# Ledger of designs, part 141: peptides against a protein of PDB entry 6PSE

Target 1, 78 residues: chain A of PDB entry 6PSE
Amino acid sequence: PSEEEEYARLVMEAQPEWLRAEVKRLSHELAETTREKIQAAEYGLAVLEEKHQLKLQFEELEVDYEAIRSEMEQLKEA

## One batch from the design tools (peptide; made by RFdiffusion4, then SolubleMPNN)

Design b2_p28_2_s1
Fold by OpenDDE base, seed 3:
Structure b2_p28_2_s1 (fold): chain B 78 residues (1-78), chain C 78 residues (1-78), chain A 28 residues (1-28)
Amino acid sequence: as target 1 above (78 residues)
Amino acid sequence: as target 1 above (78 residues)
Amino acid sequence: PPLLIPPPPPRPPSELEEALAREEARRA
């Protein structure tokens, strides 16, 4: 029998005291996992904001680069 | 009484059939929340990789910009 | 900071769900 099958049998045959303890355990694990999920989402949002700021800086540098390239091309044609 | 206090009373007074159903419910929610946590983490990693690629492109553009700026400065001094 | 994904609990809750479903099906 797999450990999963043993656990399933335990849940089906368990006394109320064990079942209450298992509800408490699962509730705690769910709360922790939920907090971890929220933290992962918050981190992802922070990285998205950083990426957005970097993109704005990149676009500004592209504009400045094109301005200098155009000025240099004009100087070479004169 | 708060909903939490009512839930706690329900767990303490519940029959084994209800407790088994609650273990099943919590196991399902834990599985779903765990999957969502993993998905949030994977998304965060994808955004990090995109940010890294953008940073490399930004650094390459900075090098090109400085090269043109230096060439233009030399042309203005001659 | 590296996303410290805490290692998933050794058994994904899905394995427990599948085991419960199999046991319910045997008793039905």
Scores: peptide ipSAE 0.157, ipTM 0.801, DockQ to the pose 0.189; fails the geometry check
Fold by OpenDDE base, seed 4:
Structure b2_p28_2_s1 (fold): chain B 78 residues (1-78), chain C 78 residues (1-78), chain A 28 residues (1-28)
Amino acid sequence: as target 1 above (78 residues)
Amino acid sequence: as target 1 above (78 residues)
Amino acid sequence: PPLLIPPPPPRPPSELEEALAREEARRA
């Protein structure tokens, strides 16, 4: 039997004391996993914001670069 | 009583059938939350990689910009 | 900060859920 099948049998045949302990265990794991999920989401949002700020800086630099490039081209043609 | 205290009482007084259903519910929620956590982590990694690539492009543009700026400054002084 | 990739979940609760569903179906 797979470990999952063995666990399923255990849940179905378990005494109330074991089931209460399992509810407690799963509740704890769910709380921890939920916290970790939130942390991962918050981190992703932070990186996304940093990326957005970097993109704005990049676009500003592109504008400045094109301005100087155009001025340089005019000076070289004169 | 807090919702937590009420839930704790429910778990302590519950019949095996309810406890098994609760184990099933919590297992499902844990599975879903775990999947969501992984997805959030994967998304965060993808955004981090995109940010890294953008940073490299920005640094390259800065080098090019400084080169043109320096050349322009020399032309204006001559 | 490095993405704290959460430790691999304990064996995917999905497999557990599927096993529970299969066992429930066998007993029904």
Scores: peptide ipSAE 0.155, ipTM 0.802, DockQ to the pose 0.202; fails the geometry check
Fold by OpenDDE base, seed 5:
Structure b2_p28_2_s1 (fold): chain B 78 residues (1-78), chain C 78 residues (1-78), chain A 28 residues (1-28)
Amino acid sequence: as target 1 above (78 residues)
Amino acid sequence: as target 1 above (78 residues)
Amino acid sequence: PPLLIPPPPPRPPSELEEALAREEARRA
């Protein structure tokens, strides 16, 4: 049997004391995993905001660059 | 009693059938939450990579901009 | 920005859930 099948059998045949311990274990893991999920989401949002700010700066620099390029091209044609 | 204390009491007094159902429920929620955590992490990494690429493009544009600015300034002083 | 390497996921409870679901289906 796979480990999962053995675990499923254990859950089905387990005494209440083991089942209570397993509920406690799973509750703890769920709480930790939930905290980690939230932390990952918060980090992703922070990076997204930083990327957005960088994009705005990049777009501003592109406008300034094109302005100078155009002015330079006009001066070279004169 | 807090909801946690009531839940703890329920777990302590529960029949094996309820405990097995609770193990199943918690396992399902843990699986979903784990998937969501991984998805959030993958999203954060993707945004981080995009930000890194954007930063490289920004730094390249800054170099090009400063080069044109310097050339323009030299032409204006001549 | 600091690379938050998420801790390795616990053993995918999906396998556990699937095993429980299969065992329940076998007993039903």
Scores: peptide ipSAE 0.161, ipTM 0.802, DockQ to the pose 0.194
Fold by OpenDDE base, seed 2:
Structure b2_p28_2_s1 (fold): chain B 78 residues (1-78), chain C 78 residues (1-78), chain A 28 residues (1-28)
Amino acid sequence: as target 1 above (78 residues)
Amino acid sequence: as target 1 above (78 residues)
Amino acid sequence: PPLLIPPPPPRPPSELEEALAREEARRA
């Protein structure tokens, strides 16, 4: 039997005391996993914001670079 | 009683059939939340990689910009 | 890509866990 089948059997044959303990365990794990999910999402959002700021800086530098390139090209053609 | 106190009472007074159903429910929610956590983490990693690539491009552009700026300054001083 | 705002977590079972722990402690 798979571990899942064995677990399912355990749940089906378990006494109420074990089932209550399992509800408690699962509730705890769900709480922790939920917290971790939120933290991962918050981290992802922070990185997205950093990436966005970097993109804005990059685009600004591109404009400045093209301005200097154009000026230099004009100086070389004169 | 808070909803939590009422739930705690339900768990403590529940029949095995209800407890088994609750274990099943919590197991399902845990599995879903775990999947969502993993997805959030994977997304965060993808954004980090994109940010890293953008940073490399930005640094390369900065080098090119400084090179042109220096060349132009030399041309103006000559 | 749209920020997959994760659905709000189900109310953290932390409150539930604390309630369960308190109720267990009362019955013990």
Scores: peptide ipSAE 0.131, ipTM 0.797, DockQ to the pose 0.198; fails the geometry check

Design b2_p28_2_s2
Fold by OpenDDE base, seed 2:
Structure b2_p28_2_s2 (fold): chain B 78 residues (1-78), chain C 78 residues (1-78), chain A 28 residues (1-28)
Amino acid sequence: as target 1 above (78 residues)
Amino acid sequence: as target 1 above (78 residues)
Amino acid sequence: PELPIPPPPPRPPSELEEALARREAELA
């Protein structure tokens, strides 16, 4: 039998005291996993903000670069 | 009583049938939350990679910009 | 453009959920 089938059997045949303990265990794991999910989401948002700021800086530099490039081209053609 | 206290009382006083249903519910929620956590992590990693690529492009543009700026400065001083 | 949030992969019901469902069906 798979571990899952054995677990399923255990849940079906378990006494109330085991089931209460399992509810507590699962509740704890769910709380932890929920916190971890939120942390992962917050991290993703932070990186997204950093990327956005970098993109703005990149676009500003592109504008400045094209300005100097154009001025340079004009000076070389004169 | 807080909802948590009421829930705790319910778990302590519940019959096996309710407890089995609660184990099933919590197992399902844990599985879903785990999937969501993984998705959030994967998204964060994808954004991080995009930020890294953008940073490389930015640094390349900075080098090119400084090269043209320096050339322009030399031409204006001559 | 920001990468779209990938769709949640269709994760099959946990083998546990399926096992529980099978066991419930056997006892019914």
Scores: peptide ipSAE 0.098, ipTM 0.766, DockQ to the pose 0.462
Fold by OpenDDE base, seed 1:
Structure b2_p28_2_s2 (fold): chain B 78 residues (1-78), chain C 78 residues (1-78), chain A 28 residues (1-28)
Amino acid sequence: as target 1 above (78 residues)
Amino acid sequence: as target 1 above (78 residues)
Amino acid sequence: PELPIPPPPPRPPSELEEALARREAELA
């Protein structure tokens, strides 16, 4: 049998004491995993904000670069 | 009693059939939350890579900008 | 016995990624 089938069998045959312990274990793991999920999401958002700020800086530099490039082209053509 | 205390009481007083159902529910939620955690982590890594690529482009543009700025200053001084 | 508070129901799969994508679109 697969591990899933073996676990299912264990749950089906388990005494209430084991089942209560398993509920406790799973509840704890779910709480931890949920917290980790939230942390991962928060981290992703922080990185997105950093990327956004960098993009704004990049776009500003592009504007400045094109301004100087255009001025230099005009100076070379005169 | 708090929701936690009520839940604890429910787990303590529940019949095996309810406990098995709760194990099944929690197992399912844990599996889903675990998958979501992984997805969130993968997304965060993807954003990090995008930010890194943007940083490289920004640094390249800074080099080009300084080159043109310096050339233009030289032309204006001549 | 101390049992942890059951967390709120997990979000559906990909909901976080969708939320991040929406935030990215808002920031862009």
Scores: peptide ipSAE 0.073, ipTM 0.765, DockQ to the pose 0.023; fails the geometry check
Fold by OpenDDE base, seed 4:
Structure b2_p28_2_s2 (fold): chain B 78 residues (1-78), chain C 78 residues (1-78), chain A 28 residues (1-28)
Amino acid sequence: as target 1 above (78 residues)
Amino acid sequence: as target 1 above (78 residues)
Amino acid sequence: PELPIPPPPPRPPSELEEALARREAELA
């Protein structure tokens, strides 16, 4: 039998005391996993914001670079 | 009583049938939340990689920009 | 283009866990 089938049988045959303990266990794991999920999401959002700021800086530098390149090209042609 | 206190009382006083249903519910929510956590983590890693690539591009542009700026400064002083 | 942001996870039932813990402590 798969572990899932064994677990299902255990749940079906379990006494109330075991079931209450299992509810408690699952509630705890759910809480922890949910917290971890939130943390992962928050981290992802933070990185997105950082990437966005970096992109803006990159675009600003591109503008400045092209301006200098153009000026230099004019100076070399004169 | 808070919803939490009511839930706690329900768990403590519940019949086996309700407890089994609650185990099933919590198991489902845990599985779903776990999947979502993994997805959030994977997303965060993807964005992090994109940011890293952008950073490398930015640094390359900075080098090029400083090179041109220096050359132009020399030309203006001559 | 940025990847779609996953929906925010539901807040953990930390409140539920705390309530269960409090109730267990009261019965103990």
Scores: peptide ipSAE 0.120, ipTM 0.783, DockQ to the pose 0.197; fails the geometry check
Fold by OpenDDE base, seed 3:
Parts: structure tokens; sequence; C-alpha cells
Structure b2_p28_2_s2 (fold): chain B 78 residues (1-78), chain C 78 residues (1-78), chain A 28 residues (1-28)
């Protein structure tokens, strides 16, 4: 029998005292996992914001680069 | 009485059938929340990789920009 | 400066849910 099958049997045959303790345990784990999910989402949003700022800087540098390239091309043709 | 106090009373006074159903419900919610946490983490990693690739492109453009700026400065001084 | 990378989360307990469902089906 797998550990999961043994756990399933335990839940089905358990007394109210064990079941109440299991509800408490699962509620605690759910709360912790929920906090971890929120933290992971907040981290992802922070990285997205950093990526966005980097994209703006990249686009500004592209504009400056094209301006200098254009000036250089004009000087070489004259 | 708060909803949390009413829920606590229900858990304390509940019959085994209700408690087994609650264990099942909480197990399901925990599994779903765990999958959502993993998905949020995977999304954050994907954004980090995109940010890293953008950073490499930015650094390459900076090198090209400085090369053209240096060439133009040399042409203006000659 | 990048934020610290959190540790990888554990896999969901899907095997437990499947075991509970199988046991419920045997008693039905």
Amino acid sequence: as target 1 above (78 residues)
Amino acid sequence: as target 1 above (78 residues)
Amino acid sequence: PELPIPPPPPRPPSELEEALARREAELA
C-alpha cells in the first residue's frame, strides 16, 4: 500500500479528534502556501517593473545611437 | 461573533462526516494554491530570463554606441 | 540589483487527492 492509500484510510477511519487536528494542519499549510504564492507574484511584478525600466532605457539609447549614426553618415557623404 | 469564531465553533462541534468533507475541501484548495504558487514562480523566472536577454542587448548597443561616439570625436578633432 | 530568487516550491500533493478519490470509489 502506498503512503497516500494509508493516509486515505486514516482519514476515513479517523476519530473526530484526529480530523480536527488535520483540519487545523491543512488550514495552516494553506495559509503558508497562500503567503508564498503572493510573495512569488510580488517578486514577478517587481521583475516586470525592472524589465520595463530597462526597456525604456534601451529605447532611449536606440534613439541616441540612430542620431549619432545619422550625423556620422552625413559627415562621410559631405 | 466573527466568521472565524463561527468557523472555529463549527470545527469543534462538527460530526466526523463534516470533518472528513472539510479535510477533502482543504486538501483540494491546498493542491490548487500550490499549483498557482508554482505557476507564479515559473512566470517570474520567465520574466527574469527576458530581462537578462534585454540586458545583454542593451550592453551590446552601449558598446556600439561608444564605438561610433569615439570615431565621431576623432573626426571632429582632426 | 536583482531581488533574491526564492527557492523552488515543492510539487503539489496530487497523488494524495487521487488516493482519496480511489478509496471513495471503492466504498461507493
Scores: peptide ipSAE 0.106, ipTM 0.766, DockQ to the pose 0.193

Design b2_p28_2_s4
Fold by OpenDDE base, seed 4:
Structure b2_p28_2_s4 (fold): chain B 78 residues (1-78), chain C 78 residues (1-78), chain A 28 residues (1-28)
Amino acid sequence: as target 1 above (78 residues)
Amino acid sequence: as target 1 above (78 residues)
Amino acid sequence: PPLLIPAPPPRPPSELEEALEREEARRA
């Protein structure tokens, strides 16, 4: 039997005391996993914000670069 | 009573049929939350890679900018 | 796509777990 089938049988045949313990266990794991999910989402948002800021800096540098390039081209043609 | 206290009482007083249903519910939510956690982690990693690539492009542009700036300064002093 | 900030989880299941432990302790 698959582990899932064995677990399903265990749940179906379990006494109330075991089922209460399992509810407690699953509640704990769900809490931890939820916290980890939120933390992962927050980290992803932070990296997105950093990437956005870097993109703005890149675009600003591109504008400055094109300005200097154009000025230099004018100086070389004179 | 807080919702948590009411839930705790419900778990402690519940019949096996309700407890089995609750184990099933929590197992489902845990599986979904785990999937969402993994997805959030994968997304964060992808954004981190994109940020790294953008940083490399920024550093390359910075080098090119400094080169042109230096050349232009030399042309203006001649 | 907006990071699916899931709907605020029901009060952190940790609080539910603590409530369960407190209720178990009261009944014991």
Scores: peptide ipSAE 0.175, ipTM 0.808, DockQ to the pose 0.202
Fold by OpenDDE base, seed 3:
Order: C-alpha cells, then sequence, then structure tokens
Structure b2_p28_2_s4 (fold): chain B 78 residues (1-78), chain C 78 residues (1-78), chain A 28 residues (1-28)
C-alpha cells in the first residue's frame, strides 16, 4: 500500500482524539509553511529592489559613458 | 468569542465526519501553500540570477568607462 | 510573475494552533 493509501485509511478509521491531534498538527505545519512562504516573498521583493537600484546605477553609468564617448569623438574629429 | 476560540470549540466538539473533512481541508491548504512557497522561492532565485547578470554587465561597462576616462586624461595632459 | 506577495496570511494557523492548545488545556 502507498503511504497515501495507508494515511487515508488511518484518517477514515481514526478516533476523534487522533483526528483532533491531526487537525492541530496540520494547523501547525500550515502556519510554518505560510511563514516560510511570506519569508520567501519578502526575500524576492528585497532582491527585486536591489536589482532596480542596480539598474538605475547602470543607466546613470551609460549616460556618463556616452557623454565621454561623444566628447572623445569630437576631439578626434577636430 | 474570537473566531479562533469558536473554531477551537468546533474542533473539540466536532463529530468524526467533520474532523475528517477538516483534515482534508487543511491537507489541501497545506499542499497549496507549499506550492506557493516553492513558486515564491523560484521567483526569488530568478530575480537573483537577473541581478547577477546585470551586475556583470555593470562591471563590464565600468571597465570600458575607466578605459575611455584614462585615454581622455592622457589626451588632456598632452 | 508578480511576487506572490502572500495573500494576507490566512490568520496564521499559529493563532488557530494556539487557540486549540488553549482549549485543550482548558478541557484537560
Amino acid sequence: as target 1 above (78 residues)
Amino acid sequence: as target 1 above (78 residues)
Amino acid sequence: PPLLIPAPPPRPPSELEEALEREEARRA
């Protein structure tokens, strides 16, 4: 029997005391997993903000680079 | 009574049929929340990789910028 | 994909767990 089939049989044949304990266990695991999901989302958001700041810095450097390149090109044409 | 206190009373007073249904509900929510956690983690990893690629591009542009700046400084000293 | 900003956490099952623990303790 698969572990899932054994678990399903256990749930179907279980006494109320076991079922209450299982509700408590699942509630705990759901709480922990929910917290982990939130943490993962917060980390993803933080990295996204860092990437955005880096992109702004990159765009600023591109502007500065193009300015120097243009000035150098003007000096070579003169 | 808080909704949590009412829920706790319901779990403690519930018949086995309701408890089995609640185990099934919580198992489903746990499975969904677990998938969402994994998805959030995968998204965060993807953004990290994008940030890493952007950082490499930024570092390459910095090298090119410093090369042009140095060449321009040499031209102005001459 | 939009950051799965978690939907407002389902009332953290921790509150449900704590409520269950309190009710178990009252009945014990």
Scores: peptide ipSAE 0.172, ipTM 0.808, DockQ to the pose 0.213
Fold by OpenDDE base, seed 1:
Structure b2_p28_2_s4 (fold): chain B 78 residues (1-78), chain C 78 residues (1-78), chain A 28 residues (1-28)
Amino acid sequence: as target 1 above (78 residues)
Amino acid sequence: as target 1 above (78 residues)
Amino acid sequence: PPLLIPAPPPRPPSELEEALEREEARRA
């Protein structure tokens, strides 16, 4: 039997005391996993904000670069 | 009584059939939340990689900008 | 400080849920 089948049998044959303990265990794991999910989401958001700021800086530099390039091209043609 | 106290009483007084259903429910929610956590982590990693690539592009543009600025300054002084 | 990416979670117990559903279906 697979571990899953064994667990399924255990749940089906378990006494109320074991089932209550399992509810408690699963509730705890769910709470922890939920917290970790939130942390991962917050991290992703922070990185997105940093990326956005970097993108704005990059776009500003591109504008400045094109301005200087254009001025230099004009100076070379004159 | 708080919702948590009511839930705790329900778990304590519940019949095995209800407890099995609750184990199933919690297992499902745990599986979903775990998947969502993984997805959030993967998304965060992807954004980090994008940010890193953008940073490299920014640094390259800075080098090119300084090169053109220096050349233009030399042309203006000559 | 570098933002820490959480460690990959353990595999979801989805296989356990499917097993429970299969066992319930066998007993029904």
Scores: peptide ipSAE 0.113, ipTM 0.790, DockQ to the pose 0.199
Fold by OpenDDE base, seed 2:
Structure b2_p28_2_s4 (fold): chain B 78 residues (1-78), chain C 78 residues (1-78), chain A 28 residues (1-28)
Amino acid sequence: as target 1 above (78 residues)
Amino acid sequence: as target 1 above (78 residues)
Amino acid sequence: PPLLIPAPPPRPPSELEEALEREEARRA
């Protein structure tokens, strides 16, 4: 029997006291997992913002680089 | 009474059939929330990797920029 | 990939857990 089948059988045969304890356990785990989900999402958003700021800086540097490169090419052709 | 107090009373007074249904509901929500947590974590990791690659590109461009800037300064002083 | 905007947390089961603990304590 799979663990899921054994668990399903336990739930079906369980007394109310066990079922109440299981509801409490699952509620706790759901709360923790929900908090962890939110934290993971918040972290992902923070990293995304940092990446966005870095991209802006990169694009600014690329513009400055192309400006100097173009000026350098003009100086070398003269 | 708060909804939480009403829920707690319901859990304490519920028949086994309701408790089994609640265990099933909570198990389903826990599974879904767990999947969402994992997905959020995977997304965060992907963004981190992209940020890292962008940072490497930025650092390479910065080196190239400083090289051209230095060459330009030398040409202007001559 | 789409920003997994977390669905609004179900009322934190922590509140349910605290309520259960309070009700258990009231019945003890």
Scores: peptide ipSAE 0.178, ipTM 0.809, DockQ to the pose 0.209

Design b2_p28_3_s1 (from b2_p28_3, 12 letters changed)
Fold by OpenDDE base, seed 3:
Formats: C-alpha cells, structure tokens, sequence
Structure b2_p28_3_s1 (fold): chain B 78 residues (1-78), chain C 78 residues (1-78), chain A 28 residues (1-28)
C-alpha cells in the first residue's frame, strides 16, 4: 500500500488519544506552513518589484545608448 | 475564552469520528498550503534569477554607454 | 501597482499566494 493508504488505515484504527495528538501536530504544522507561505509570497513580490524597476532603468539606458551610438556612427561615416 | 482555547476544548471533548474528520481536514489544508508555499518559493527563485541576469546585462550596457559617452564628449570638446 | 499588491497581502494574508500570482501575471 502507498504511504497515504497506510496513513489512512492508521487514522481509521487510531485511539482517541492518538487522534487528538495528530490534530495538534497537524494544526501546528499548518500554522507554520501558512506563515512560510505568506513570507514566500511577500518575498516573491519584493523581488518582482526590484526586477521591474531594474527593467525600466535598463530600457531607459538602451534608448540613451542607441541615441549616442547612432550619433557616433554618423560622425565616423562623415 | 479565545478561539484557540475553545478549539482546544472541542478537540479534548470530541468523539473519534469527529477527530478522524478533523485529521482529514487538516491533512488536506496542510497539503494545499505546502504546495502553495513550495510554488511561491520556486517563483521567487525564478524571478531572482531573471533579475540577476538583467542586472548583469545592465552593467555591461553601462560600461559600453560610458565608453561611447566619453568618446563623444571628447569629440565635442575638440 | 506593487503598493496595491502589498496592501492586499496585508489585508488578506491567507490569500498571499493568489495575490502573488496576480502580480506575476501583470509583471512577468
């Protein structure tokens, strides 16, 4: 049987004391995992904002670079 | 009593059938939350990698831009 | 804006993952 099937059997055959302990364990893990999920989302958003700002700066520099490159090329060809 | 205290009392007084159902509920929520946490972390890493590559490209462009800018400035001053 | 997304996470932290996905959709 899969681990999931074995766990399901364990839950089905468990005594109330084990079940209460399992509820407590799962509640704790859920709370921690939820906090970590939120933190991961906040971090992802922060990095995304930084990348977006950098991209805007890069695009502005590209425009300025192409302008000066074109002017320089004209000077060299003249 | 706080919601946490009320929940703790509920778990303490619950019948096995309710406890089994609660284990199943919590297991499901934990699995979903875990998946979301992992996915958020993977997205954050991907965005971070893209930002890093963009930063390298930006720095290379800055070097090239300053070289042309300096050459152009010399031509204007001459 | 990113400020709006941060505000949404602050208001509904349980939806933080979904909010991130919406931001990713807009900016990636």
Amino acid sequence: as target 1 above (78 residues)
Amino acid sequence: as target 1 above (78 residues)
Amino acid sequence: SFEEYRAKIAAEPEKAYEILLEALKEFM
Scores: peptide ipSAE 0.600, ipTM 0.872, DockQ to the pose 0.922
Fold by OpenDDE base, seed 1:
Structure b2_p28_3_s1 (fold): chain B 78 residues (1-78), chain C 78 residues (1-78), chain A 28 residues (1-28)
Amino acid sequence: as target 1 above (78 residues)
Amino acid sequence: as target 1 above (78 residues)
Amino acid sequence: SFEEYRAKIAAEPEKAYEILLEALKEFM
């Protein structure tokens, strides 16, 4: 039997005291995991913003670079 | 009473059938929330990798830009 | 904006994962 099937049998055969304890355990784990999920999402968003800002800076630098490169090329060809 | 206190009372007074249903509900939500947490972490890592590659490209362009800028400045001051 | 996404997470933290996904769709 799978662990899931064994757990399901345990839940079906469990006494109220065990069930209450399991509800408490699962509620606690859910709260912790939810907090971790939120934190992971916030961190992901923060890195995404940093990447976006870096991309904007890169694009700006690329424009400036091409402007100087073009000017330099024109001067060398004149 | 807080929602938490009310829920705690509900759990304490609940019949086994409700408790089993609650274990099932919480288990399902925990599994989903865990999957979302993991996925969020994986996305964050992917964005971080892209940011790192972009940073390397930016630093390379910055070196090239400063080289041309310096050369242009020297030519204009000569 | 990123500020708007942060505000959405703050307002509906239970939807933080979905909100991140929307931000990823816009900025990736």
Scores: peptide ipSAE 0.600, ipTM 0.872, DockQ to the pose 0.934
Fold by OpenDDE base, seed 4:
Structure b2_p28_3_s1 (fold): chain B 78 residues (1-78), chain C 78 residues (1-78), chain A 28 residues (1-28)
Amino acid sequence: as target 1 above (78 residues)
Amino acid sequence: as target 1 above (78 residues)
Amino acid sequence: SFEEYRAKIAAEPEKAYEILLEALKEFM
């Protein structure tokens, strides 16, 4: 039997005291995992914003660079 | 009483059938929340990598831009 | 805006993952 099947059997055969303890355990794990999920999402959003700001700066610099490059190219050709 | 206190009372007074159902519910929510946490972390890492690559490209462009800017500045001063 | 997404996470933290996905869809 798989671990999942064995766990399912345990839950089905368990006494109320064990079941209450398991509800408490799972509730605690869920709360912690939920906190971690939220933190991961907040971090992902922060990095995404930083990347977006950097991209805007990069695009602005590309425009300025191409302007100077073009001017310099024209001067060299003259 | 807080919602947490009311829930705690419910768990303490619940019959085995409700407790088994609650274990199943919490197990499912924990599995889903865990999956979402992992996926959020993976996305965050991917965005971080893209930001890092963009930063390297930006720094290279800054070097090239400053080189041309400096050359152009010297030509205008002469 | 990113501030709007942060506000959504603050208001509905249980949907933080879905909110991140929406931001990724807009900005990736």
Scores: peptide ipSAE 0.598, ipTM 0.872, DockQ to the pose 0.960
Fold by OpenDDE base, seed 2:
Structure b2_p28_3_s1 (fold): chain B 78 residues (1-78), chain C 78 residues (1-78), chain A 28 residues (1-28)
Amino acid sequence: as target 1 above (78 residues)
Amino acid sequence: as target 1 above (78 residues)
Amino acid sequence: SFEEYRAKIAAEPEKAYEILLEALKEFM
């Protein structure tokens, strides 16, 4: 039997004491995992913002670079 | 009573059928939340990698920009 | 804005993953 099927059987055959303990365990794990999910999302958002800021800086530098390149090209042609 | 205390009482007084249903519910929510946590982490890592690549490109452009700026300065001084 | 997304996560932390996905959709 798969682990899932074995677990399902355990739940079906379990006594109330085990079930209460399992509810407590799962509730704790869910709370912890939920906190971690939130943190992961917050960190992802933070990195995304940093990337966005860097992208804007890069685009600005590209504009400046092309301006200087163009000016230099004109100077060399003159 | 707090929601937590009320829930705790419910768990303590619940029949096996409710407890089994609650285990099933919590298991499902835990699996879903875990998946979302992992995916959030993976996306964050992907964005971080893209940011890193962008940073490298930015640094390269900075070098090129300074080279042209310096050359242009020399040309203007001559 | 990113501030708005952060505010949404703060207001509805249970939807933090979905909120991140929306931000990714906008900025990726």
Scores: peptide ipSAE 0.599, ipTM 0.872, DockQ to the pose 0.958

